# Peptides against a protein of PDB entry 3OGK, part 5

Target 1, 307 residues: chain A of PDB entry 3OGK
Amino acid sequence: ATPDRLSRRFPNLRSLKLKGKPRAAMFNLIPENWGGYVTPWVTEISNNLRQLKSVHFRRMIVSDLDLDRLAKARADDLETLKLDKCSGFTTDGLLSIVTHCRKIKTLLMEESSFSEKDGKWLHELAQHNTSLEVLNFYMTEFAKISPKDLETIARNCRSLVSVKVGDFEILELVGFFKAAANLEEFCGGSLNEDIGMPEKYMNLVFPRKLCRLGLSYMGPNEMPILFPFAAQIRKLDLLYALLETEDHCTLIQKCPNLEVLETRNVIGDRGLEVLAQYCKQLKRLRIERGADEQGMEDEEGLVSQRG

## One batch from the design tools (peptide; made by RFdiffusion4, then SolubleMPNN)

Design b1_p8_4_s3 (from b1_p8_4, 4 letters changed)
Fold by OpenDDE base, seed 3:
Structure b1_p8_4_s3 (fold): chain B 307 residues (1-307), chain A 8 residues (1-8)
Amino acid sequence: as target 1 above (307 residues)
Amino acid sequence: MRKRERIV
C-alpha cells in the first residue's frame, strides 16, 4: 500500500499501524535498502490524514525530522504514538513529540534503538502532560532520565494505568508507586540483591490496583514482595526474572487468577503442570528460550513437546 | 529480543 492510496481511500482515518521490516530482518535476510522509512507516511499524515489520533510504527526507520513533522502536524490531536522496535531517532525527536503533543495518552518506544542526548523529553512530559495513560519505554536504555520525572508524571496523570520502564533501581521508584494510585501494570525496573541487606525490598508498597507485573531481575529472595497481592495478579512477565523451576512453582501457586504468563524454558514441564493445576483462568502462555539455558543440561528446566 | 542480562 502507498501513503497516497491510503489517504484517498480513508481520509477520515483515526488509527494507523505500519509494519516495516518483517521478523526475517533478524536473520539478515532483508536488503539494507528495504525502505522501512516513515518519511513518506509522515508527509501523507501531515497533508491528508487530519483526523489521525493514533500512530503505530513497528520496525521502521524514524528520524527526528519525521517526529518533528508529525508532532507539529498533529499537535494536541495526537493521542497515541507507538515507536515499536524503531530506530534512527534521538531524544530530540521525543522532545518534539512531548512539546507539541501535550494531550498524548499513549507514548511507547519499547525495544526502540535511539541516540540519547539528554533527559529533557521526560522532564517536558512531566511538566506539561496530564493526560497520559500509558508510558512504555521497556527494553530501552535511558541513562539521562530522572525517576523524579516519572513520579511527577504519576502525580499529574491521574489516568495513568500502565508504565513500563528500563533499568531504574526499584527503590528510586517508591515515590512513583505512591503517586501512581491507578496503576494496573508495571514492567521493568531493576532489583539488585544486596547480601548485606536481605530485606532491602520487603517494604516496597505497590499500587493497590496492580495486577499486571514484570519486575526485572527478581530472584527468589525478592519474590515474596508479591505474595501480599499475588491473588490479584492477572499477568506476569517473568522473562527477565531470576527464578528457577521451583521458584516458578511457588509463585504460580499463589496466583490463582493468572491470565497471562510470559516466561523462559526454566519453568519446565513441572512448572507447566503446576500452572495447569492452579491457574484455571490462564488465557495466554509465552515461553521463550533463555540465553543462559543453552548451557544448563538440567532436565527440569526444559519444556518438552509433551508439556 | 534484546535479552536483559543482569550483569552481576
Scores: peptide ipSAE 0.059, ipTM 0.812, DockQ to the pose 0.174
Fold by OpenDDE base, seed 5:
Structure b1_p8_4_s3 (fold): chain B 307 residues (1-307), chain A 8 residues (1-8)
Amino acid sequence: as target 1 above (307 residues)
Amino acid sequence: MRKRERIV
């Protein structure tokens, strides 16, 4: 569809989702200049889609100018912005969004690539937003944002239910978890194994309502931190966990209410058998091939056609 | 995919 055709047909549109580049772009099979620019759509939103409160761009090219125009055009009417696997912007564009859209409830930039100038966007969000429900910059590389701003967001946003982050050291998020009293979902962080201090994370206190979880780099030594609330886990993301087949079996057995599992092929047929035995509420299973599994000759680390 | 390799 063209932007102009959309506004003419749906002048009262509240939610827009655009998909740009095909999945093949993730494998460098599509030239960088293939297109998928949001610019003509942002122009149309600004001029003709005055009721638009939710925008989702997926695999689009988004400039700072596009974000600034969108921010100013929608202001406090913008409730949801999702930059899903987008590129072409900097943190200045994010700053414009959070400065002008002070009532934003969902801000997502999961798997987006951008140039990081500073951490001001998260600071501005922390200072002025009280409406945030979902914050998601999972699988991004922010180095200049402060975990203290994330804590401030948790303190000020009483409806905050889902937070997905990049590679924050989990211990820097202790204040965040304490403040995030209504948090139901957390993904990301970084669990850094310390051979000299194996109990480094054992005193980590999670939000009481936490039931959807995906800790990055969680190994078998860190896995026990989940055991006190494993029975309340409904969704588990193990794609970036450092668990072997046996560790999967141990954890799955402790999660009888698991509804969604995302993991790697390392779960094996044995892990799938355990999953079938203990997780009777399972609704969705996602198994991906890990890059590390291409060299595993052992049958236990592979899901066969029998599993 | 995050490679295991970056944090070890």
Scores: peptide ipSAE 0.053, ipTM 0.808, DockQ to the pose 0.162
Fold by OpenDDE base, seed 2:
Structure b1_p8_4_s3 (fold): chain B 307 residues (1-307), chain A 8 residues (1-8)
Amino acid sequence: as target 1 above (307 residues)
Amino acid sequence: MRKRERIV
């Protein structure tokens, strides 16, 4: 489909999802810059799609100029922007979005590749937005953003229900968790083991409604912080946890209301047996190969055709 | 040190 044909057929379009590069790009089989520029679509949105509230770009090339044009064209009418596995922009483009789209409810940059200039975009979002419901920059590498801005967002955005972040030290997010009273989903952060302070995370207080969780680098020493609310957990993302097979069994037994599990092959057939025994409400299971599991053919952490 | 390899 061409942009011009879309606007002529659907002038009242409210939601648009575009997919650029095929999945083969994940295997480095497709050169960088091989198609999928959003520019012609952003031009069409700006001129002819005046009711568009939701934009989702997946595996597309997005420039700062494209983001600036989109931001100015849609302004406070833009409720959702998803840059899903996109590339070609910088934090200046994000700054333009949050500056002009002050009523944005969903902002996603999950698995996008960008150049980080500064943390101003998150600061601007914190200073001016009160509408945010979903913030997701999971699997990104921001080094210049402040946890304090995330706390400010939580304080100001009363409808904030889902937050997924990169590698923030979890202890820097204490203020965020205290402010985020309606938060139901959290993914990311960083749990850092300290041999000198094995209980440094034991006093971590999570939002009372938290039921979908994925803490990065959570190991068996940190896992007990979930036990007080494990019965209310409905979704676990353990893809980036540092749990072995037995740790999975221990956690799963404490989550009888689990509906969604995402994990690695390390769960093993034993973990799947425990899952079947204790998690009768399970609706979705995703198992991926871990990078650490490449070469452990004979260890307990393999899912066979029997599991 | 636990190997912090995220699956890309």
Scores: peptide ipSAE 0.069, ipTM 0.836, DockQ to the pose 0.302
Fold by OpenDDE base, seed 1:
Structure b1_p8_4_s3 (fold): chain B 307 residues (1-307), chain A 8 residues (1-8)
Amino acid sequence: as target 1 above (307 residues)
Amino acid sequence: MRKRERIV
C-alpha cells in the first residue's frame, strides 16, 4: 500500500499501524537497507491525515526529522506514538515529540534502538505533560534519564496506569511508586543482589492497584516482596526474572487470579502442572527459550510434550 | 528478544 492511497481512501483515519521489516529480519535474511522508512508516511500524515491521533510504527526506520515533522503536524492531537522495535532516531526526536505533543497519552519506544544524546526528552515530558497514561521504554538502554523525572510524571499524570522502564535501580523508583497512585502495570527496573544487605528490597512499597508486573532480575530472595499482593496479580512477566522451577511453583501458587504469564522454559512441566492447578483464570501463556537453558539438559527446567 | 543478561 502507498501512503497516498491510504489518505485518499481513509481521510478520517484516527489510528495507523505500520509494520516495516518482517520477522525474518531477526535472522539476518533481509538486507539492512530494505525499505521500512516512515518518511513517506509521515509526509502523508502531515498533509492529509488531519484526524490521526494514534501512530504505531513497528520495525521501521524513523529519523529525528520524521519525528519532528510528525510532532509539528499533529501537535496536541497526537495521543499515541508507538516506536515498537524502531531505529534511526536519537533522543532529539523524542524531545520534539514531547515538546509539541503536550497531550500525548501513550509513548512507547519498547525494544527500539536509538542514539542517546541526553535525558531532556523525559525532563520535558515531566515538566509539561499531565495526560500520560502509558509510558513504555522497556528493553531500551537509556542511561541519561533521571528517575526524578519519572517521579514528576507520576505526580502530574493522574491517569498514569502503565509504566515500563529500562534498568533503573528499583530503590531509585521509591518516589515514583509513591507518586504513581493509579499505576496498574510496571515492568523493568533492576534488582541487584547485595550480600551485605539481603533485605534491601523488603520495604519496597508498590502502588495499591498494581496487578501487572515484571521486575527484571528478581531472584528467589526478592520474590517475597510480591507476596503481600500476589492474590491481585493478573499478569506476570518473568522473562527476565532469575527464578528456577521451584521458585515458579512457589509464586504461581500465590497468584490464583493470574490471567497472563510470560516466562522461560525453566518453568518446566512441573511449573505448568502447578499453573494448571492454581491459575484457573489463565488466558495467555508465553514460554520463551532462555539462552541459559540451551545448555541445561536437566529434566526439571524443560517443557516437554507433557506440559 | 534481546536477553537482558545480568552482567554478573
Scores: peptide ipSAE 0.057, ipTM 0.811, DockQ to the pose 0.178; fails the geometry check

Design b1_p8_4_s4 (from b1_p8_4, 6 letters changed)
Fold by OpenDDE base, seed 5:
Structure b1_p8_4_s4 (fold): chain B 307 residues (1-307), chain A 8 residues (1-8)
Amino acid sequence: as target 1 above (307 residues)
Amino acid sequence: KRVRKPIV
């Protein structure tokens, strides 16, 4: 479909989701003319889709100019922006979005590639937004943003329920967790094992409503921090956890209300058996092949067709 | 091994 045809057919469109490049296509195998640029769509949004409040770009090329145009055209009417696995922008584009769209509720750039100039976009968001419900920059490489701005966002945004971040040291997020009183979902962070201080994470206080969780690099030594609230966990993302089969079994047994599990083949048939025994409310199971599992000839660490 | 998804 062309942007123009969309506008003519649906002038009152409130939500738009565009999917660009397929997963299987290596970037270099698709001609530049593949239609992966959001520019013509942003132009159409700006001119003709005046009721649009939700925009989701998936695997598209998005420039700072595109973001600036979108921001200025939709301003406080923009409630949702999802840059899902997008590329081509910098943090200047993000700054434009948060500067002009002060009532944004959902901001996502999960798995997007960008050039990081500074942390001003998160600071601006912290200073002016009180509407944010979902913030997601999971699997991104921000190095210039401040955990203090994240804490400020949590303090000011009373409806903040889901936050997914990159590789923040989890101890730097103590203030954030204290402020985020309504947080239900957290993913990301970085747990860094310290042989000299095995208990360094034991005093972490999580938000009381937290029930969807995915801590990056959580190993068996850190896993016990979940045990006090494991019974309230409904979703676990263990894709980036450093848990073996037995660790999976230990954790799963403590999560009787688990509805969604995302993990790797390391769960094994044994982990699946334990899951079936203890997690009677399970609705969705996702098992990915880990690159680390290619070398494990251990039959216990593989999910068979019988599991 | 730390499993990171490559940022695309």
Scores: peptide ipSAE 0.046, ipTM 0.775, DockQ to the pose 0.314
Fold by OpenDDE base, seed 4:
Structure b1_p8_4_s4 (fold): chain B 307 residues (1-307), chain A 8 residues (1-8)
Amino acid sequence: as target 1 above (307 residues)
Amino acid sequence: KRVRKPIV
């Protein structure tokens, strides 16, 4: 499809989702210039798609100029921007989006690659946005953003229900969790083991409505922090947890309302048996092969055809 | 152990 054909056929388009390069592009099998630039689409949005409120780019090249043009063209009418596995922009482009699109409800940069200049974009979002419902920069490497800005967002955005972040130290998010009274989903952060202070996370207070969770680097020592609300958990992302098979069994038994589980092969057949026994509402199971499981001779941590 | 290697 060409941008011009889209606008002519659908001048009142409200939502656009574009997919760029196939996954095979990760192996350099697809030329860089293969239909992956958002520029012609942003031009068309700016000129002809005046009702567009939701934009989702997946695996596309997005420049700061593209983001700036989109931001200025849609302004407060833009409710959703998803840069899903995109590249080619800097934090200046993000700053333009949050500066001009003050009523944005969903902002996603999950697994996007970018040049980080500063943390101003998150600060600007914190200072001016009260509409945010979903913030997702999961699996990104922001080093210059402040957890205080995330707390400010939680305080100001009463409809904030889903937040996914990079490697923030979880203790720096205490203020955020206290402010995020309506938060239902949290993914990311960083749990860091401290031999000198094994209980450093035991006093974490999570939002009362939290039911979809994926804490990064959660080990068996940190896992008990979930036990007080494990019965209300509907979704677990354990892909980046440091749980063994037995730890999975322990946690799963405490989550009778689990609907979605994402984990690694370490769950094993035993973990799957426990899952089947205790999680009768399970709707989706994703098991990924971990890189660390390549060469572990331990048969117990493998999912067989029996599981 | 950095488990966060992007599952390619």
Scores: peptide ipSAE 0.044, ipTM 0.776, DockQ to the pose 0.501; fails the geometry check
Fold by OpenDDE base, seed 2:
Structure b1_p8_4_s4 (fold): chain B 307 residues (1-307), chain A 8 residues (1-8)
Amino acid sequence: as target 1 above (307 residues)
Amino acid sequence: KRVRKPIV
């Protein structure tokens, strides 16, 4: 479909999702400039889609100019922006979005590739937004944003229920977790083992409603921090946890209300047996082949066709 | 591929 045909057919469109590059682009098989520019769509949104409140670009090329035009055209009417696996923009484009779209509820940049100029976009969001419900920059490389701005967002946005971040040290997020009283979902962070301080994370206090969780680099020494609330966990993302088969068994046994599990083949047939025994409410299971598991064909931690 | 650092 062309942009102009979309507005003529659906002048009252409230939600738009565009998909650009095919999955083969994930393997560098498709040139960066192989179509998928949002520019003609942003022009159409600006001119003719005046009721549009939700935009989702997936694997698109998005420039700062595109983001600036979108931001100014939709302003406080924009409730959702998802830049899902997009590229071509910088943090200046993000700054334009948060400056002009002050009532945005969902902001996602998950797996997007961008040039980071500064942390101003997160600071601006922290200073002016009170509407945010979902913030997701999971699997991104931000080095210039402040955990303090994330804390400010949590304090000001009472409806904040889902936050997914990059590699923040979890201890820098103590203030964030204290402020985020309604948070139900958290993914990301970084747990860093310290041989000199084995109890480094044992005093972490999570939001009381937290039930969907994916801590990056969580090992068996950190896993016990979940035990006080494991019975309320409904979703676990263990894709980036550093848990072996036995650790999976230990954790799964403590999560009788688990509905969604995402993990690697390290769970093994044994972990799947334990999952079947203890997690009677399980609705979705995702098992990925881990990079670390490419060579262990005969060891514990393989999921067979039996499991 | 998810751009996360390989679980080492």
Scores: peptide ipSAE 0.049, ipTM 0.789, DockQ to the pose 0.184
Fold by OpenDDE base, seed 3:
Parts: structure tokens; C-alpha cells; sequence
Structure b1_p8_4_s4 (fold): chain B 307 residues (1-307), chain A 8 residues (1-8)
């Protein structure tokens, strides 16, 4: 479909999802310039799609100029922006979005590649937004944003239900978790093992409604912090956890209401047997090959065709 | 290419 054909056919479109380059582009088989720029779509949105409130770009090239044009054209009518695995922009483009779209409810940059100039975009969001429901910059590298701005967002956005972040030290997010009273989903952070202070995370207080989570770098020593609310967990992301097969078995046995599990091959056939025994409400299972598994000779750490 | 590799 072309942008012009879309607007002529659907002038009252409220939600648009565009998919750019296929996964095969990861193997350099597709030229960088092939079919991935959002510019012609942003032009069409600005001119002819005046009811559009939700935009999702997946694997597309997005410039700061594209974001600035989109922000000014849609302003407070823009409720959702998802830059899913996109590239080509900087934090200046994000600043334009949050400055002009003060009623944005969903902001996603998951797995996007960008140039970070400063943390002003998150600060601006914290100072002016009260509508945010979903914030997701999972699997991104922000070094200049403040966990205090995240805390301010949680305090001001009463409908905030899902937050996914990069490698914030979890102890810096204590104020955020206290403020985020309605939070149901959290992914990311960084758990850093300290042999000299093994109990440093045991006093973490999570939001009372938390039922979907994925703590990055969670090992067996940190895993017990989930046990007080494991029975209410419905979704678990263990892709970036540091759990072995036995640790998976221990945690899964404590999550009888689990509906979605995402993990690595380290779960093994044994972990899948335990999952089938204890998690009768399971709807979706995702198993990925980890890069770290190249050295595990343990037969239990592999998912076979039998599992 | 996934941005995060578990650093084991």
C-alpha cells in the first residue's frame, strides 16, 4: 500500500501500524534504503489523516524531522506512538514528541537504535504529562535519563500500568515503585549481585498489583524477592535472567497462575515438565536460544523435540 | 541483532 492510497480509502483512520524491513534485513541482504522511511507516511498523516491517534512503526527509519512533523501535526490528539525496532532519530526527536503531544498515553521505543544527546525528553514528560499509561524503552541504551523523572511520572500519571526500562539499578527505582501504585507490568532494570551484601534487594517493595514482570540479571540469590507475590504472577520474562534449570523449576512451582512465559533454552525439558505440572493456565510459551548457551554441556539445559 | 545479551 502507498500513503496516498491509504488516505483516499480510509480518511477517518484512527490507528496505523506499518512494518518496514523483514527479519532478513538483519543479514545485510536488503539495502538500507529499501522501503523503510516513514517520511512519506508522516507527510500523509499531516495532510490527510486528521483523526489518527495511534501510530506504530516497526523496523522503519525515523528522523528527528519526521518526529517533529508528526508531533506538530497531531499534537494532543496523538495518544500512542510506538517506535518498535526503529532507527535514525535522536533524543531531540523524542523531546519534540513529548513537548507537543502532552496527552500521550503510550510511548514505546523498544529495541530502537538512536543517538542520545541528553535526558530532556524524559524530564519534559515528567513535568507536563498526567495521561501516560504505558512507557516502554526496554532493550535500549539511555545513560543520560534520571530515575527521579521516572518517579515523577509515576506520581503524576495515575493510570500508569506498564513500564519497561533499560539498565537502571533497581535500588534507584525504589521511589518509582512506591509512587507507581497502579503498576501491573514492569520489565528491565538491573540486579547487580554483591557478595558482600547478599540481602541488598530483600527489602524491595513492589507495586501491589504487579503481575507481569521481567527483572534483568536476576539470579538465584535475588529470585526470592518474587516469592511473596509469585502466586499473582501472570506473565514472566526470564530472557535476561541469570537462572539455571533448577532455578526455573523452583520459580515455576511458585507461579500456579502463570499465563505467559518467555525464557531461554536453559529451562530444559525438565523445566518444561515442571511448567506443565504446575502452570495449568499457561497460554503462551516463548523459548529463545541464548548467546550464553554455546558453552553449556549440560543435557538438562537444552530443549529437545520431546519438550 | 538483539541489543541485550545476557552477560554470563
Amino acid sequence: as target 1 above (307 residues)
Amino acid sequence: KRVRKPIV
Scores: peptide ipSAE 0.047, ipTM 0.787, DockQ to the pose 0.199; fails the geometry check

Design b1_p8_5_s1 (from b1_p8_5, 5 letters changed)
Fold by OpenDDE base, seed 2:
Structure b1_p8_5_s1 (fold): chain B 307 residues (1-307), chain A 8 residues (1-8)
Amino acid sequence: as target 1 above (307 residues)
Amino acid sequence: MEKRKALF
């Protein structure tokens, strides 16, 4: 459908989700110039979709000018912006969004590629937003943003329930976790093993309502930090954990209320048996092939047709 | 080996 046909048919549209490039683009099988530009859609949104509160762009090319136009056109009426696997923008575009859309509730840039100029966008968000419920820049690399701004967001946004971040050192997020009293979901961070300090993370205090989590680079030495609240865990993302089959078995046995598990083939048939035995409320299981599993012939770390 | 999250 063309943008103009959409607005004429649905002048009162509140939510729009656009998908640009096909999934094959994730494998570099599609030229960059294949299209999927948001520009004509942003123009139409700005002119004719005055009730639009939610925008979701998936695998599209988004410029800073597009973000600036969208931000100014929708202002405080924009409640949700999702840049899901998008490209072509910089942090200046994000700054425009958070400057003009001060009542935004959901901001997502998960798996997007962008040029990072500075950390001003997160600082501006921290200084002026009190409405944020979901912040997600999972699987992105920000080097210029401050964990202190994330803490400020947690302090100011009482409805903040889901936060997914890139590779912040988890200890830099102690203040964030203390402030985020209503946080239910956390993904990302970075756990960095220190041979000289095996108990480095044992004093980490998580938000009391936390029940959906995925800690990046969590190994067997860090895994015990979850045990005090493992019974309340409903969703576990182990895709980027450094757990072997036995570690999976150990953790799964402690999570009887688990509803969603995302992991790699390393869980093995043994881990799936343990999952079936202990997790009677399981609703969704996702198993991916890890990049590291290409060469390990070890029978224990493979999911067979039996699992 | 820093297992970089290969963002697929």
Scores: peptide ipSAE 0.025, ipTM 0.688, DockQ to the pose 0.274
Fold by OpenDDE base, seed 1:
Structure b1_p8_5_s1 (fold): chain B 307 residues (1-307), chain A 8 residues (1-8)
Amino acid sequence: as target 1 above (307 residues)
Amino acid sequence: MEKRKALF
């Protein structure tokens, strides 16, 4: 479809999802210049789609100019922006979005590649937004953003229910968790084992409504921090956890209300058996291949045709 | 990130 055909056919369009590059781009099988630029779409949105509230770009090239144009054209009418596996922008583009779209409810840049200039975009969001419900920069590399701004967002955005972040040290997020009273979903962070402080994370207080969780680098020593609320967990992202088959079995047994599990092959057939036994509400299972498979000659860490 | 990439 062309942008002009879309606007003519659907002048009252409220939500748009565009998919650019094919999945093959994830395997470097597609030239970088293959296209998938959002520019013609942003132009059309700006000129002709005056009721558009939600924009989702997936695997597209997005420039700062595109983001600036979109921001100014939609302003406070923009409720959702998802830059899902996008590239080509900098944090200046994000700054434009949060500056002009002060009532944005969903901001996502999960798995996007960008140039980080500063942390001003998150600071601006923290200072001016009270509407945010979903913030997701999972699997991104922000080094210049402040955990304090995330805490401010949690304090100011009463409807904040889902936050996914990069590799913040979890202890830097204590203030955030305390402020995020309505948070239901958290993914990311970084758990860092300290041999000198084995109980480093045992005093972490999570939001009371937390039921969807994925802590990066959570090992068996940190896993017990989930046990007090494991029965309320409905979704686990264990893709970046450092759990072995036995650890999976231990955790799964404590999560009888689990609906969604995302993990690696390390769960094994044994973990799948335990999952089937204890998690009767399971709706979705995602198993990815991990680097741990390259060394596991042992049958216990592999999902076979039996699992 | 290096640790995440190392998981794959």
Scores: peptide ipSAE 0.027, ipTM 0.719, DockQ to the pose 0.641
Fold by OpenDDE base, seed 5:
Structure b1_p8_5_s1 (fold): chain B 307 residues (1-307), chain A 8 residues (1-8)
Amino acid sequence: as target 1 above (307 residues)
Amino acid sequence: MEKRKALF
């Protein structure tokens, strides 16, 4: 499809999702110059798609100029921007989006690659947005953004229900969790084991409505922080957890209302048996192969065709 | 990310 053909056929389009590069690009199997630029689409959006509220770019090249044009063209009409596994922009492009689109409800840049100049985009979002419902920069490498701005967002955005972050130290997010009273989903952060302080995370207070969770680098020593509310957990993302088969079994037994599990082969057939026994509401199971599994000769840590 | 990239 060409941009011009889309606008002519659907002048009142409210939501657009574009997929650029094929999945093979994630594995460096496609030349960088393959294309997938959003520029012609952003031009068409700016000129002819005046009712567009939601934009989702997946595996596309997005420049700061593209983001600036989109921001200025849609302004407060833009409710959703998803830069899903995109590349080519800097934090200046994000700053333009949050400066001009002050009523944005969903901002996603999950697994996107970008050049980080500063943390101004998150600060600007914190200072001016009160509409945010979903913020997702999961699996990104922001180093210059402030946890304090995230706390400010939580305080100001009463409808904030889902937040996914990069590798923030979880203890720096205590203020955020206290402010995010309506938060239902949290993914990311960083749990850092400290042999000298094994209980450093035990006093973490999570939002009361939290039911979808994925804590990065959660090991068996940190896992007990979930136990007080494990019965209300509906979704677990354990892809980046440091849990073995028995740890999976322990956690799963405490989550009888689990609907979605995402994990690695380390769950094993044993973990799947426990899952089937205790999680009768399970709707979706995703098992990925981890790189660490190539060396596990342990039959218990592998999902067989029988599991 | 580096630790996550090591897992995947």
Scores: peptide ipSAE 0.027, ipTM 0.715, DockQ to the pose 0.636
Fold by OpenDDE base, seed 4:
Structure b1_p8_5_s1 (fold): chain B 307 residues (1-307), chain A 8 residues (1-8)
Amino acid sequence: as target 1 above (307 residues)
Amino acid sequence: MEKRKALF
């Protein structure tokens, strides 16, 4: 489809999702210059799609100029922007979005590659947005953003229900969790084991409505922090957890209301048996092969045809 | 992130 054909056919389009490069691009099997530029689409949005509230770019090349044009053209009418596995922009482009689109409800840049200049975009979002419902920069490398701005967002955005972040130290998010009273979903952060302080995370207080969770680098020593609310957990992302088969079994037994599990092959047939026994509401299971499983001769940590 | 990349 061409942008001009889209606008002529659907002048009142409210939601647009574009997919650029094939999945093979994630494996460096496609040249960077293969295409998938958002520029012609952003031009068309700016000129002719005046009702557009939601934009989702997936595996596309997005420049700061594209983001600036989109921001200025849609302004407070833009409710959703998803830069899903996109590249080519900097934090200046994000700053333009949050500066001009002050009523944005969903901002996603999950698995996007960008140049980080500063943390101003998150600060600007914190200072001016009160509408945010979903913030997702999971699997990104922001080093210059402040956890204090995330706390401010939680305090100001009463409809904030889902937040996915990069590698923030979880203890830096204590203020955020206290402020995020309506938060239902959290993914990311960083749990860092400290041999000198084994109880480092034991006093973490999570939002009362939290039911979808994916803590990065959670090991068996940190896992008990979930036990007080494990019965209300409906979704677990364990892809980046440091749990062995038995740890999976322990956690799963405590999550009888689990509906979605995402984990690695380390769950094994044993973990799947426990899952089937205790999680009768399970709707979706995703098992990925981890790189750590390359060379594990331990058959117990593998999902076989029995599982 | 290094640890995440090591898991894949």
Scores: peptide ipSAE 0.027, ipTM 0.715, DockQ to the pose 0.604

